# Designs tried in a protein design run: peptides against a protein of PDB entry 3WG5. Part 19

Target 1, 218 residues: chain A of PDB entry 3WG5
Amino acid sequence: LAKNIVYVAQIKGQITSYTYDQFDRYITIAEQDNAEAIIIELDTPGGRADAMMNIVQRIQQSKIPVIIYVYPPGASAASAGTYIALGSHLIAMAPGTSIGACRPILGYSQNGSIIEAPPKITNYFIAYIKSLAQESGRNATIAEEFITKDLSLTPEEALKYGVIEVVARDINELLKKSNGMKTKIPVNGRYVTLNFTNVEVRYLAPSFKDKLISYITD
Target 2, 218 residues: chain A of PDB entry 3WG5 as posed
Amino acid sequence: LAKNIVYVAQIKGQITSYTYDQFDRYITIAEQDNAEAIIIELDTPGGRADAMMNIVQRIQQSKIPVIIYVYPPGASAASAGTYIALGSHLIAMAPGTSIGACRPILGYSQNGSIIEAPPAITNYFIAYIKSLAQESGRNATIAEEFITKDLSLTPEEALKYGVIEVVARDINELLKKSNGMKTKIPVNGRYVTLNFTNVEVRYLAPSFKDKLISYITD

## One batch from the design tools (peptide; aimed at target 1 R48 L106, target 1 (a further copy) I121)

Design b1_p12_2_s4 (made by RFdiffusion4, then SolubleMPNN; from b1_p12_2, 4 letters changed)
Fold by OpenDDE base, seed 2:
Structure b1_p12_2_s4 (fold): chain B 218 residues (1-218), chain C 218 residues (1-218), chain A 12 residues (1-12)
Amino acid sequence: as target 1 above (218 residues)
Amino acid sequence: as target 1 above (218 residues)
Amino acid sequence: SNGVELELPGAS
């Protein structure tokens, strides 16, 4: 019997236009091979609003389920990473990771202080993050508090509050726990039941360009 | 008699944190040498809000007059460049240049379309650009229209409407026309009368880092 | 944590 394929790819660092290219490349490979799903191992401090919105849209347009997995231990889906997660078909977190801190800013001053976003920008992103939570059947009140209270959650808290779907130590535990779960958003207009029985896990490596950009931006 | 020194430096390309470093370095050199002024030859399509605001603040903190000169012919002070100009002690433009197009955006989508800023962001930048115009005694109505109408002006129009102070073909004409003008904002809390009599013009070259960054970002 | 950043591009 043909094995179901699950792809795993890593995205680390700031959310930029290059991060969009990574998401697009990885999802496209998995789509072309008719994978059961792709798991994106995400570790990000945040990044750009445009790139974040483009990544969310690319996930929503995916022909296959996209699982955001905050991994490894010590990783975060901070700021832009939280929006990306809330826009995905399933969110998982490893123990010792975090999610939240979604307050938008205009950037940083030269002294390292935050240039505060005007209330009007903050309200736009509150509406946006609440929309993502509502569309995915996740906790929209906590999604708002990621902005208004600068809230960050542990995996166990995020699971408890209905922000995420899985806490898992590794890919094998993630596949086991998410097997038979429905996607939180549609795939091609339909909620998919994940089938991780008899799967082959395929790891996607970063391109040479991905490595070079990471080296320059780190 | 000791000559008055006027520094001239070039800034070209997108407004980024690296552009701030260029402004800071150039102004600092001119301050250390007790220059009568520094002229920044500016050619920019725009850039980042944080870097723009930091550059404006750095100009306002300058110990010497900072003249923004939109140069050469074909150059623009578009978007962020207009804010920088409005935050400066004097604005000049060469014939065949432009200023304006100040509408804020969240960025670009992958198809190259603009991700529109929410009305609330637009209103923040309207208030900010009007503040810069008012503080400098420049046309605040036109400054608002740079956002609300996506207005761009020729040098002659910008001069006519009281957005800029000088139209000049080159540095020599700029020095001649601006000699005896008062700065539009204070220098160390005082409006300075520019003295370009018996001046030595000193050109500042971009650093190796400035050249490398320009090469990577172009 | 890096916030979401805004841009001020010129009209192309």
Scores: peptide ipSAE 0.090, ipTM 0.620, DockQ to the pose 0.635
OpenDDE base, seeds 1, 3, 4, 5: peptide ipSAE 0.037, 0.027, 0.088, 0.030; ipTM 0.335, 0.310, 0.614, 0.284; seed 4 fails the geometry check

Design b1_p12_3 (made by RFdiffusion4)
Pose (drawn by RFdiffusion4):
Structure b1_p12_3 (pose): chain A 218 residues (1-218), chain B 218 residues (1-218), chain P 12 residues (1-12)
Amino acid sequence: as target 2 above (218 residues)
Amino acid sequence: as target 2 above (218 residues)
Amino acid sequence: SSGVVIPVVGSS
């Protein structure tokens, strides 16, 4: 009961209704165990807007800070993952990862051709991504360009431009650097200082169902 | 005189990429065997827009008539399934089935809440559903109300209002009543008269992949 | 990435 606990979970692949269930399951475990924070290792090339908005909402309502960590090297928080990142308490990127490219689309034709959205819906997602950035004090100008210019950024660029808070190789380095940082959004109405000294790290294994469903969608 | 071959397939659940694959697989089989028609027993609560549009497109390119049959009793062709029906060569409904209810939403939230669709998406789908109805000679005024009023119809109401062509209890009654009917959209440029005199019915079983994905869904 | 897919569903 007198411990400092950080949960670490993994989320890979397309952001779907099942991805929401994962976020909710992991975050719920951390909440019930009074964790200082949960670190989500995120690698997503794309996903659905509705599951992305539900995840952002679940993060906003989280009783503990949610740290989105674009990991491992070569991972991306592209498309839906970018919003999830902008909608969270802190963003960390591992070396060689990517963030951005969030243009909303109606989807994919028989060809694999891109089916663009009506111009106005592009404006809707611009307003939504600007809102997430402003609510978290992040660079909304660059965030808008994730859509309008299909802008993508490396870790160092994302840090310089004020989109993320940490560049870290691993969980330990992430804890060291983010220790003492304020969350970019509140936890239950209060901006919180992260206390990662003398912390117990607990890894949450993805379930059989997680790995299988992810593999199938792949 | 001649022996006419009719294929029958079942398509159930949410409309997704796998559903497009089912439509493509079943239709390709019927085309290669020079079938008079393929009948799809459709039961769907809704699904994704891009897959629905890809299915409508696949049906437009079909070298043989595609008859959408809302079957069994209790089934519906709601939301995305309505567009598939309106985009097909002939629509049949079994007693006690439903069609319509197509108001687009960005999706569902955590607590039963619904994420509203911006007006542009709504107007986009109004134009699209009116277009499918106009191209097939079905009631465009009523088709709009599937969206603007979330209108849903019984089979008897759907026939009366000119949205569908046949009300049938089974495959036997469907072939009997639809024999001699012109298709509502062309097959390769010409409107085909359906010949169901002297008919061999062939049932297509769902593949291993089909069954697995649906068991996981159940 | 080609971006976020809008699944556009009905309220049914």

Design b1_p12_3_s1 (made by RFdiffusion4, then SolubleMPNN; from b1_p12_3, 7 letters changed)
Fold by OpenDDE base, seed 4:
Structure b1_p12_3_s1 (fold): chain B 218 residues (1-218), chain C 218 residues (1-218), chain A 12 residues (1-12)
Amino acid sequence: as target 1 above (218 residues)
Amino acid sequence: as target 1 above (218 residues)
Amino acid sequence: SDGIELPVIGAG
């Protein structure tokens, strides 16, 4: 029986292979404990496409619901963070956060200018982000525009456009608002109805490695 | 006047944005001291295309010759490392090292399988690696085959095929063998004749950050 | 905002 436990973990900074390890570790802990869900407090300016894709895949393969919560206020699910969110079972945002700006780039030039991705790459990620939106029953048009217009949305806009499911000020409000919602993608082949009635919130601490990585990437 | 100084620095592990910072720092130090050259002892299994491209660009913009030395024995300039080498003023390899295997991938799946890059991306990097080879007067056909055949070469093969310029057991042999060679790409718009007669070898230590990054990426 | 930094040139 699923324990009335919700795990909460923080993932901050650039999306890298180490971020994947964080997601994997956190989700694995929550899976092992048969938690009702894990909430990932996400704050990222973006990062690596490969790591992002792996994170999305790891989320999609989760045995429990993975809720991406763009938190705290001032945080973003920018670029890679948007993809991760769209690949998750539920997206929430705190007021004063943002989501979007997903145009793939090859990098930054020495002068700090963006090295544009070739159209082929851009089109690939358009297709990919649209697929994530479609699979999760979210706004695929806006997902595309995250790239084509480099669109960034407020939580209110994202909710309005059907990009996200919840705007919540904190974990308690998130749990309250998402209680009884169905996951936007399947968990073990089934859309799960979230049961956050009388749940214990359990925070996961970053590992020593996680702390070290954050220190270097920030 | 160029000091009879050659800097030597080590870059090991995955090619990331931090690796760029290492290259930038090392090259900058050598530039500031008007060194005859900097030798980068490179050992990498590959890494990120963006970081790689930035590193290549940083090398090409160097005010002094940047020699990529695949070192020590057992090291590789794999994938991104090959591109970096091809973008440099001179490539050397130690016996028992390798270069090549440059097929771009999107990443690794959760099961460790390679996520194949779409043909469009592969073709982009074919064009890119060929350009690096052509610009440096190196074997563009083999450069292409580093991708199309995922070819890896020994130092002897790489030398034979005109991919690299020097096979050397150590820094002293490298300096001896490369003395009087012209850089394979321009330095400040000119092909520089390397002068390693009576040079001081000066080793650069990794920064605290560099050490920390290596610790995390290894 | 750091864009999606793309493909790992992985050594197979």
Scores: peptide ipSAE 0.035, ipTM 0.323, DockQ to the pose 0.768
OpenDDE base, seeds 1, 2, 3, 5: peptide ipSAE 0.029, 0.022, 0.029, 0.037; ipTM 0.490, 0.252, 0.272, 0.529; seeds 1, 2, 3, 5 fail the geometry check

Design b1_p12_3_s2 (made by RFdiffusion4, then SolubleMPNN; from b1_p12_3, 8 letters changed)
Fold by OpenDDE base, seed 1:
Structure b1_p12_3_s2 (fold): chain B 218 residues (1-218), chain C 218 residues (1-218), chain A 12 residues (1-12)
Amino acid sequence: as target 1 above (218 residues)
Amino acid sequence: as target 1 above (218 residues)
Amino acid sequence: SDGIELEVIGAA
């Protein structure tokens, strides 16, 4: 029996192998409890492509719907965060958040200048981000422009262009608006109709390790 | 007046932005004290390409010679560590260490499988590693093979092929063997002849932050 | 393994 539980967890900061561990832990807890879904409140400036691809794969392997929610106001799903969102079962954004700016780089020079990725890398990530958009039935043209134009969108623009599914001010509005929506990608090989009628919202706290890593990286 | 000081510091673990901070801190201390050189005892399985490129740039901007020493026995300068070594003023290795295995990857899948880099990325790093070898007067063919064949070398092989300059069992043997050698790249626009006559060896300890990061990442 | 980075926007 689905426990009519929706988990909510926060992932903040750079996308790294530690962020993968957070996603894996949170999704695993929600899977074990047979939750209706997990909502990941995402606020990231970007990060590692390897960790991002692993996170996308972890989401795609989830036994339950994973909803990426760009939250709170002022948060972003920048760069790696956009790929993660496009790889998820549903994308929501709060007003005053952003999504996009997905250009691959080789890093930052000592002076803070971007080390450009060769066209060869850029084209790989263009193909990858377009595949995520296509598989999720989202706007693949805009997904490409997140790289080629370093495009960033508001929630309203992202909704209008068919990049995201929901604009919501809070968890309650998100649950209300996403109720009855189908997941944009399969869960265990099936598109799931979300049912958020009579759900308990359960918040997952960061582990001590998560807090310590955040403290050192911030 | 050169204080006839040689600094020795250890860098162990994955190459990350934190590793860049370690390199920067250690080199800065040695520069401030007008040291004859700094020896970085390196033991790394690899890491991030961005952090690696920043570390290489920091070494190239050093006011003093930076010697990469793959140490102790059992240590490696794998992947990113090889690039860092090839970007340095002198490479030394202890017996029983390794260098190479420089194939770029996009990451690891959840099952631990390697996510292959597209040919486009691989070719960028081939060009980059060859440039480091050429600029340092080291074997650019072997540098390419560190990627194309995922080649790893022993210290004896690396010395024989002209990848490294010194095989040394300890710091004293390193200083003795490298005395009178020219740096393989410029220091402040000039090739420096190393003078390790009557030097004081000064060890730099990891900061509390360095220790804490190591504890969390291990 | 040399990982590719995706740009980090707003790293203060």
Scores: peptide ipSAE 0.077, ipTM 0.346, DockQ to the pose 0.273
OpenDDE base, seeds 2, 3, 4, 5: peptide ipSAE 0.075, 0.043, 0.052, 0.029; ipTM 0.357, 0.308, 0.331, 0.303; seeds 2, 3, 4 fail the geometry check

Design b1_p12_3_s3 (made by RFdiffusion4, then SolubleMPNN; from b1_p12_3, 6 letters changed)
Fold by OpenDDE base, seed 1:
Structure b1_p12_3_s3 (fold): chain B 218 residues (1-218), chain C 218 residues (1-218), chain A 12 residues (1-12)
Amino acid sequence: as target 1 above (218 residues)
Amino acid sequence: as target 1 above (218 residues)
Amino acid sequence: SDGVILEVVGAG
C-alpha cells in the first residue's frame, strides 16, 4: 500500500518575498509527489503584507492540504503569520506558542516608533482577516480582535475560541490528532479528510538560497 | 500593620523612548510609596536598543524591586523585552508566553527584509546580554543563544534553563510563588527578600500620553 | 509602495 507522504518544512523569520518563494517551493514539491499534506512549521514575527497575501493565495491554490503548525514551543504566528495560518487548510500550535497581534502598521520611524496604518488600511485588513476566518469556518470575531485589540492567544485559547484546530506537542501528535479531520478550506474545490494512517514523513530542508536569505534577514 | 503595597502596571507594544517614560513613571510612583515591589506586565515584540538600555538602567537604579511579568498568556518578552527582563529583579512568565529572539538588527529594508546588524554590533549585544544574565545569576549561555541561535523559550524551558524565576498564571499566583524569593539583582546595593504576605495590590493605569503613544505606535 | 508591515516588531 503506497504510504501516504506528509512533507514537513520549516519557515522561520520575517514574512518577505523570499518567504513566498519558500512556501511556493515547499508546496510545489509536495504537490509533485501527491502528498497527503504538507506541514509548515511556522515561526514568524510577521512581515510584509504583500508577501503575506501572496502566501495566502498560494496556500489557497495548493493542490494538497497545507497545515500551518506554529512550532516549536516558544514560536509564534504573529501578525502576518496569523493571516497565513487563517488562510490555511488546518492550523496547529505547539504548547507554549502564540498566535495573533495582527494590527497592520506602515513601518517604523527612524526612531523605531511604529508608523500607524491609516484607518483605511486597518479596515482593509480587518475585512481581509475576517474573510479568511469566515472562509475557513474559524472565529471571525477573534480574527478581528487580533487587529482591533491587538489580541494574542495561547494554543489553548485559540483552540477554545475556534481559531485553530489542533494543539500538538510534536509532528507525531499533530498527525495523530489531525487524522480524520477535514480541511477548513477546500483543496481543489473539495474539503479533504486528512488520512495520516501509515504516513511517511519527509522533511524538506531550506534551499541554499533560503539559507542565505535567512542569514541576511535574520 | 501597614500593608505592603505591590504595584502592577502594564507595558505593551514596542520598546521606544515612550516605553522608557512609562517604566520611569511607574517605578517612580512605586518608589514614592515605598512599595514592596512593582510588577510590570510586559508584552513586547521588542523595539529600540537605546530605549531598552535606558530601561534596563532605570530598573537597575530602582529603589524597589521591579518584577517583569510576561503576561497575559500569549504575550512575549521578545528581543528588547528579553534584555529588559534579564536586567530586572525577578522574571515571571505566564504559561503560554515566550522569551528570547534577541538578535539585533539595524532595521528593515524598503522591501521589508531585515537589515542585518554588522558583527560588531551583534557582538556588542552578545556581551551585553551575557552581562545582564551574569549579573542576575541567570543562564548566560542561553542569553547568548537568544542572539546567536535566535532562540525562543517557553516559560517552562526558561525556568528549567535558569533564565527566569517564576511561572505564574496570574498576579496572585505570582505573589504567592515569589514570596520569600530574593531579587536576582540588588536593590540599593542589597538583595531583597520579597515579602508578599498581606500585600495590597495597586494597579497603575497608563497615562493619557501613554495611551496616545500606544495608539500612535500600535 | 508603502509596504504595510504585519510584523510583531521584533527589532533587536
Scores: peptide ipSAE 0.065, ipTM 0.374, DockQ to the pose 0.206
OpenDDE base, seeds 2, 3, 4, 5: peptide ipSAE 0.056, 0.079, 0.036, 0.056; ipTM 0.505, 0.372, 0.552, 0.337; seeds 2, 3 fail the geometry check

Design b1_p12_3_s4 (made by RFdiffusion4, then SolubleMPNN; from b1_p12_3, 7 letters changed)
Fold by OpenDDE base, seed 5:
Structure b1_p12_3_s4 (fold): chain B 218 residues (1-218), chain C 218 residues (1-218), chain A 12 residues (1-12)
Amino acid sequence: as target 1 above (218 residues)
Amino acid sequence: as target 1 above (218 residues)
Amino acid sequence: SDGVILEVIGAG
């Protein structure tokens, strides 16, 4: 039987409009190849809320399952990364990673202090993150606390509290553990059971543009 | 039987993007030679969080065991150095060294006073450091206290509390004591038993660039 | 456009 393809791509750094382009490109390639899924190895400190919301929408519009994998160890799905994860079909984390710290800010002052968001914006994101959690059948109380308490969790805590679905050390363990799981949100209106029994893993490389922007923003 | 090579390299000073380049270069050389391990003699007061996280990732991606050795006596793995150590395959400390003091800061004011990190950032690093400790089977409670209490430990305390694996006076004692130990994190997905019974020690020198930057930043 | 950024400036 022809091996089902699973794509793996990396997205690292700040969430920007350019990060949306990366997500869109990667997912589009995987869709075109009728992949069983795409795994996005995510490592982000956060970024722009507008870009984040667009990325969430793009994931939710995917014709194939999109797995957000907080990887490698030491990586994070911080702030905007948490929203992206909560909007995805499955969340995995490697040991040594983190998720959370979702309180919106307006930016940083010249002294590096946070410029606090007004209550209106904070309340908007509370409603938004709770909705993502509820839609995906994940812990909406913890999702709220990612904002209200600036909560951050380990993979083990996140799994325990029902924020994420998988803790995995590598792609092989991720595929093994997520095999037979249902997506936490629908794909084209249906919850999909993942089938990773006979898959070909294909790695997608960043485009030249992707590499250049990472270089500029770091 | 051909002697297994163990590389020894020194990294001293502030953790920066340049320090990442040093780690990457040293580990790459050792990987290319299929070394049994590389020992990094670390002496750092801390530095940039971004560079630290990248270094942790690079260590965890190593094809060979990376031993962080806080050396010589009087050295420290302070702040960012502690995270690097906790992310490594084995931690050793020489007598008269220290580890800890991991509370994140935004920087220093003109008067040298610390600009405190907001709770969001502090909570992020609590989750991160706990995750590193948990993944490596080290004391996650103490790891948290490295932040919440700005805790610093002696080698004997760190060993006692299960933060580190070896106290050693020199490379020879380190090799002797760590011989037969399993790595605290996997190498290429497997926990490796260190074999230092018949090794050739090779010292790596800093590049010219490494020497120059150390000179500029000191 | 409001940023949700965690810039970890330093582990000191």
Scores: peptide ipSAE 0.048, ipTM 0.335, DockQ to the pose 0.173
OpenDDE base, seeds 1, 2, 3, 4: peptide ipSAE 0.075, 0.036, 0.041, 0.028; ipTM 0.359, 0.361, 0.308, 0.301; seeds 1, 2 fail the geometry check

Design b1_p12_4 (made by RFdiffusion4)
Pose (drawn by RFdiffusion4):
Structure b1_p12_4 (pose): chain A 218 residues (1-218), chain B 218 residues (1-218), chain P 12 residues (1-12)
Amino acid sequence: as target 2 above (218 residues)
Amino acid sequence: as target 2 above (218 residues)
Amino acid sequence: STAITPITFATS
């Protein structure tokens, strides 16, 4: 009961209804165990707007800070993952990862051709991504360009431009650098200072169902 | 005189990419065997827009008539399934089935809440559903109300209002009543008169991949 | 019923 606990979970692949269930399951475990924070290792090339919005909402309502960590090297928080990141308490990127490219689309034709959205819906997602950035004090100008210019950024660029808070190689370095940082959004109405000294790290294994479903969608 | 071959397939559940694959697989089989028609027993609550549009497109390119049959009793062709029906050569409904209810939403939230669709998406789908109805000679005024009023119809109501062509209890009654009917959309440029005199019915089983995906869904 | 979900994002 007198421990400082950080949960680490993994989320890979298309953001879908099932991805929401994962976020909710992992975050719920951390909440019920009074964790200082949960670190989500995120690697997503794309996903659905409705599951992305539900995840952002679940993070906003989280009783503990949610740290989105674009990891491992070569991972991306592209498309839906970018909003999830902008909607969270702290963003960290591992070296060689990517963030951005969030243009909303109606989807893919028989060809694999891109089915664009009506111009106004593009404006809707611009307003939504600007809102997430402003609510978290992040660079909304660059966030808008994730859509209008299909802008993508490396870790160092994302840090310089004020989109993320940490560049870290691993969980330990993430804990060291983010220790003492205030969350970019509140936890239950209050901006919180992260205490990662003398912390127990607990890894949450993805379930059989997680790995299988992810593989199939792949 | 001649033996006419009719294929029958079942398509159930949410409309997704796997559903497009089912439509493409079943239709390709019927085309290669020079079938008079393929009948799809459709039961769907809804699904994704891009896959629905890809299915409508696949049906437009079909070299043989595609008959959408809302079957069994209790089944519906709601939301995305309505567009598939309106985009097809002939629509049949079994007693106690439903069609309509197509108001687009961005999706469902955590607590039963619904994420509203911006007006542009709504107007986009109004134009699209009116267009499918106009191209097939079905009631565009009522088709709009599938969206603007979330209108849902019984089979008897759907026939009366000119949205569908046939009300049938089974495959036998469907072939009997639809024999001699012209298709509502062309097959390769010409509107085909359906010849169901001297008919061999062939049932297509769902593949291993079909069954696995749906068991996981159940 | 389930409503249509019109928007998704591009896959990288």

Design b1_p12_4_s1 (made by RFdiffusion4, then SolubleMPNN; from b1_p12_4, 7 letters changed)
Fold by OpenDDE base, seed 3:
Structure b1_p12_4_s1 (fold): chain B 218 residues (1-218), chain C 218 residues (1-218), chain A 12 residues (1-12)
Amino acid sequence: as target 1 above (218 residues)
Amino acid sequence: as target 1 above (218 residues)
Amino acid sequence: MEGIEPISFADK
């Protein structure tokens, strides 16, 4: 029996249009190979709202299941990372990671203090994050509290509250635990049952272009 | 004679995937109305390299001329903004604005100091910015110096050195000076001669979505 | 015309 392929890729740092390009490239490679799934090891403090929304849309359009895995220990799916996770087909977290803190901001003042977003913006993202949770059958109340209380959760809390689907220490445990799970959102209009019984794991490296995604000095 | 329409829109702040969405929306509106051109009033300190490259590509794919106008006085097309300008069909600047400072960085250290990009990244963007200048018939030597010397220019210097095409105080002066100019890059494979003899200026407002492009707290 | 300010999420 030809092994089903599972791709694993890493996305680390701020969510930008470069992050979108990374997601698009990684998912496209996995789609072309008819992979069973792609696992994105995510570690992000947050980033841009537009890039986040575009990434969510790209995940929703994926021809294969996209699993967001907050990994390794010490990593976070903070702010924009939480939205991305909630927009994905499955969320996993490693012990010692975090998810949440989703309050939108306009930026930072000169003293490093947060400039709060106006209520209209906050309310838009409350509606947006709740929609992602509802569409994926995840806890919409907690999703709202990620903004209203700037809540952060441990993997165990996130699992308990029905925000995420898996707590796993590594890729092997993730594959074992997620085997037979249904995707939380459709793939090509259908909820897919994951089959990780006979899989080959392939790791995708960042492209040279991906490594060149520098901030041009602001 | 039906008036040719010229659209004017503003893009202000960091270059992100949201900035891409703004460019895409604004250009699309102007394309749909078969506008003579769209003028983007640009004020940016810089931003993300990927978003910048995507914006450049979107401009290159435009069915109408895209004019980057560094405006108002006090504004800049810094860093990523310079690349966007160099990728456009025409560059104008208002007196009291600046262009340049294109050295790529990895980010900022905890003390606010710049973390320099490695030479491989710097060299990639040198090649890229020079290609934009060459494709548009602009000064490729100065484009390189925007990185190697972190050079910033006044509008008058930028005009003198052949980096930009127009110095103008306002939209009316810009239209007057750019009337009869050829685009510096092709529109649908052809260099277009701008015709601003009988035009209606239409201002595009930011969408509600555009106003909601907050930084999700990093 | 006031430009559209990008919305960001806080980086921790």
Scores: peptide ipSAE 0.037, ipTM 0.325, DockQ to the pose 0.213; fails the geometry check
OpenDDE base, seeds 1, 2, 4, 5: peptide ipSAE 0.030, 0.036, 0.031, 0.033; ipTM 0.497, 0.299, 0.463, 0.466; seeds 1, 2, 4, 5 fail the geometry check

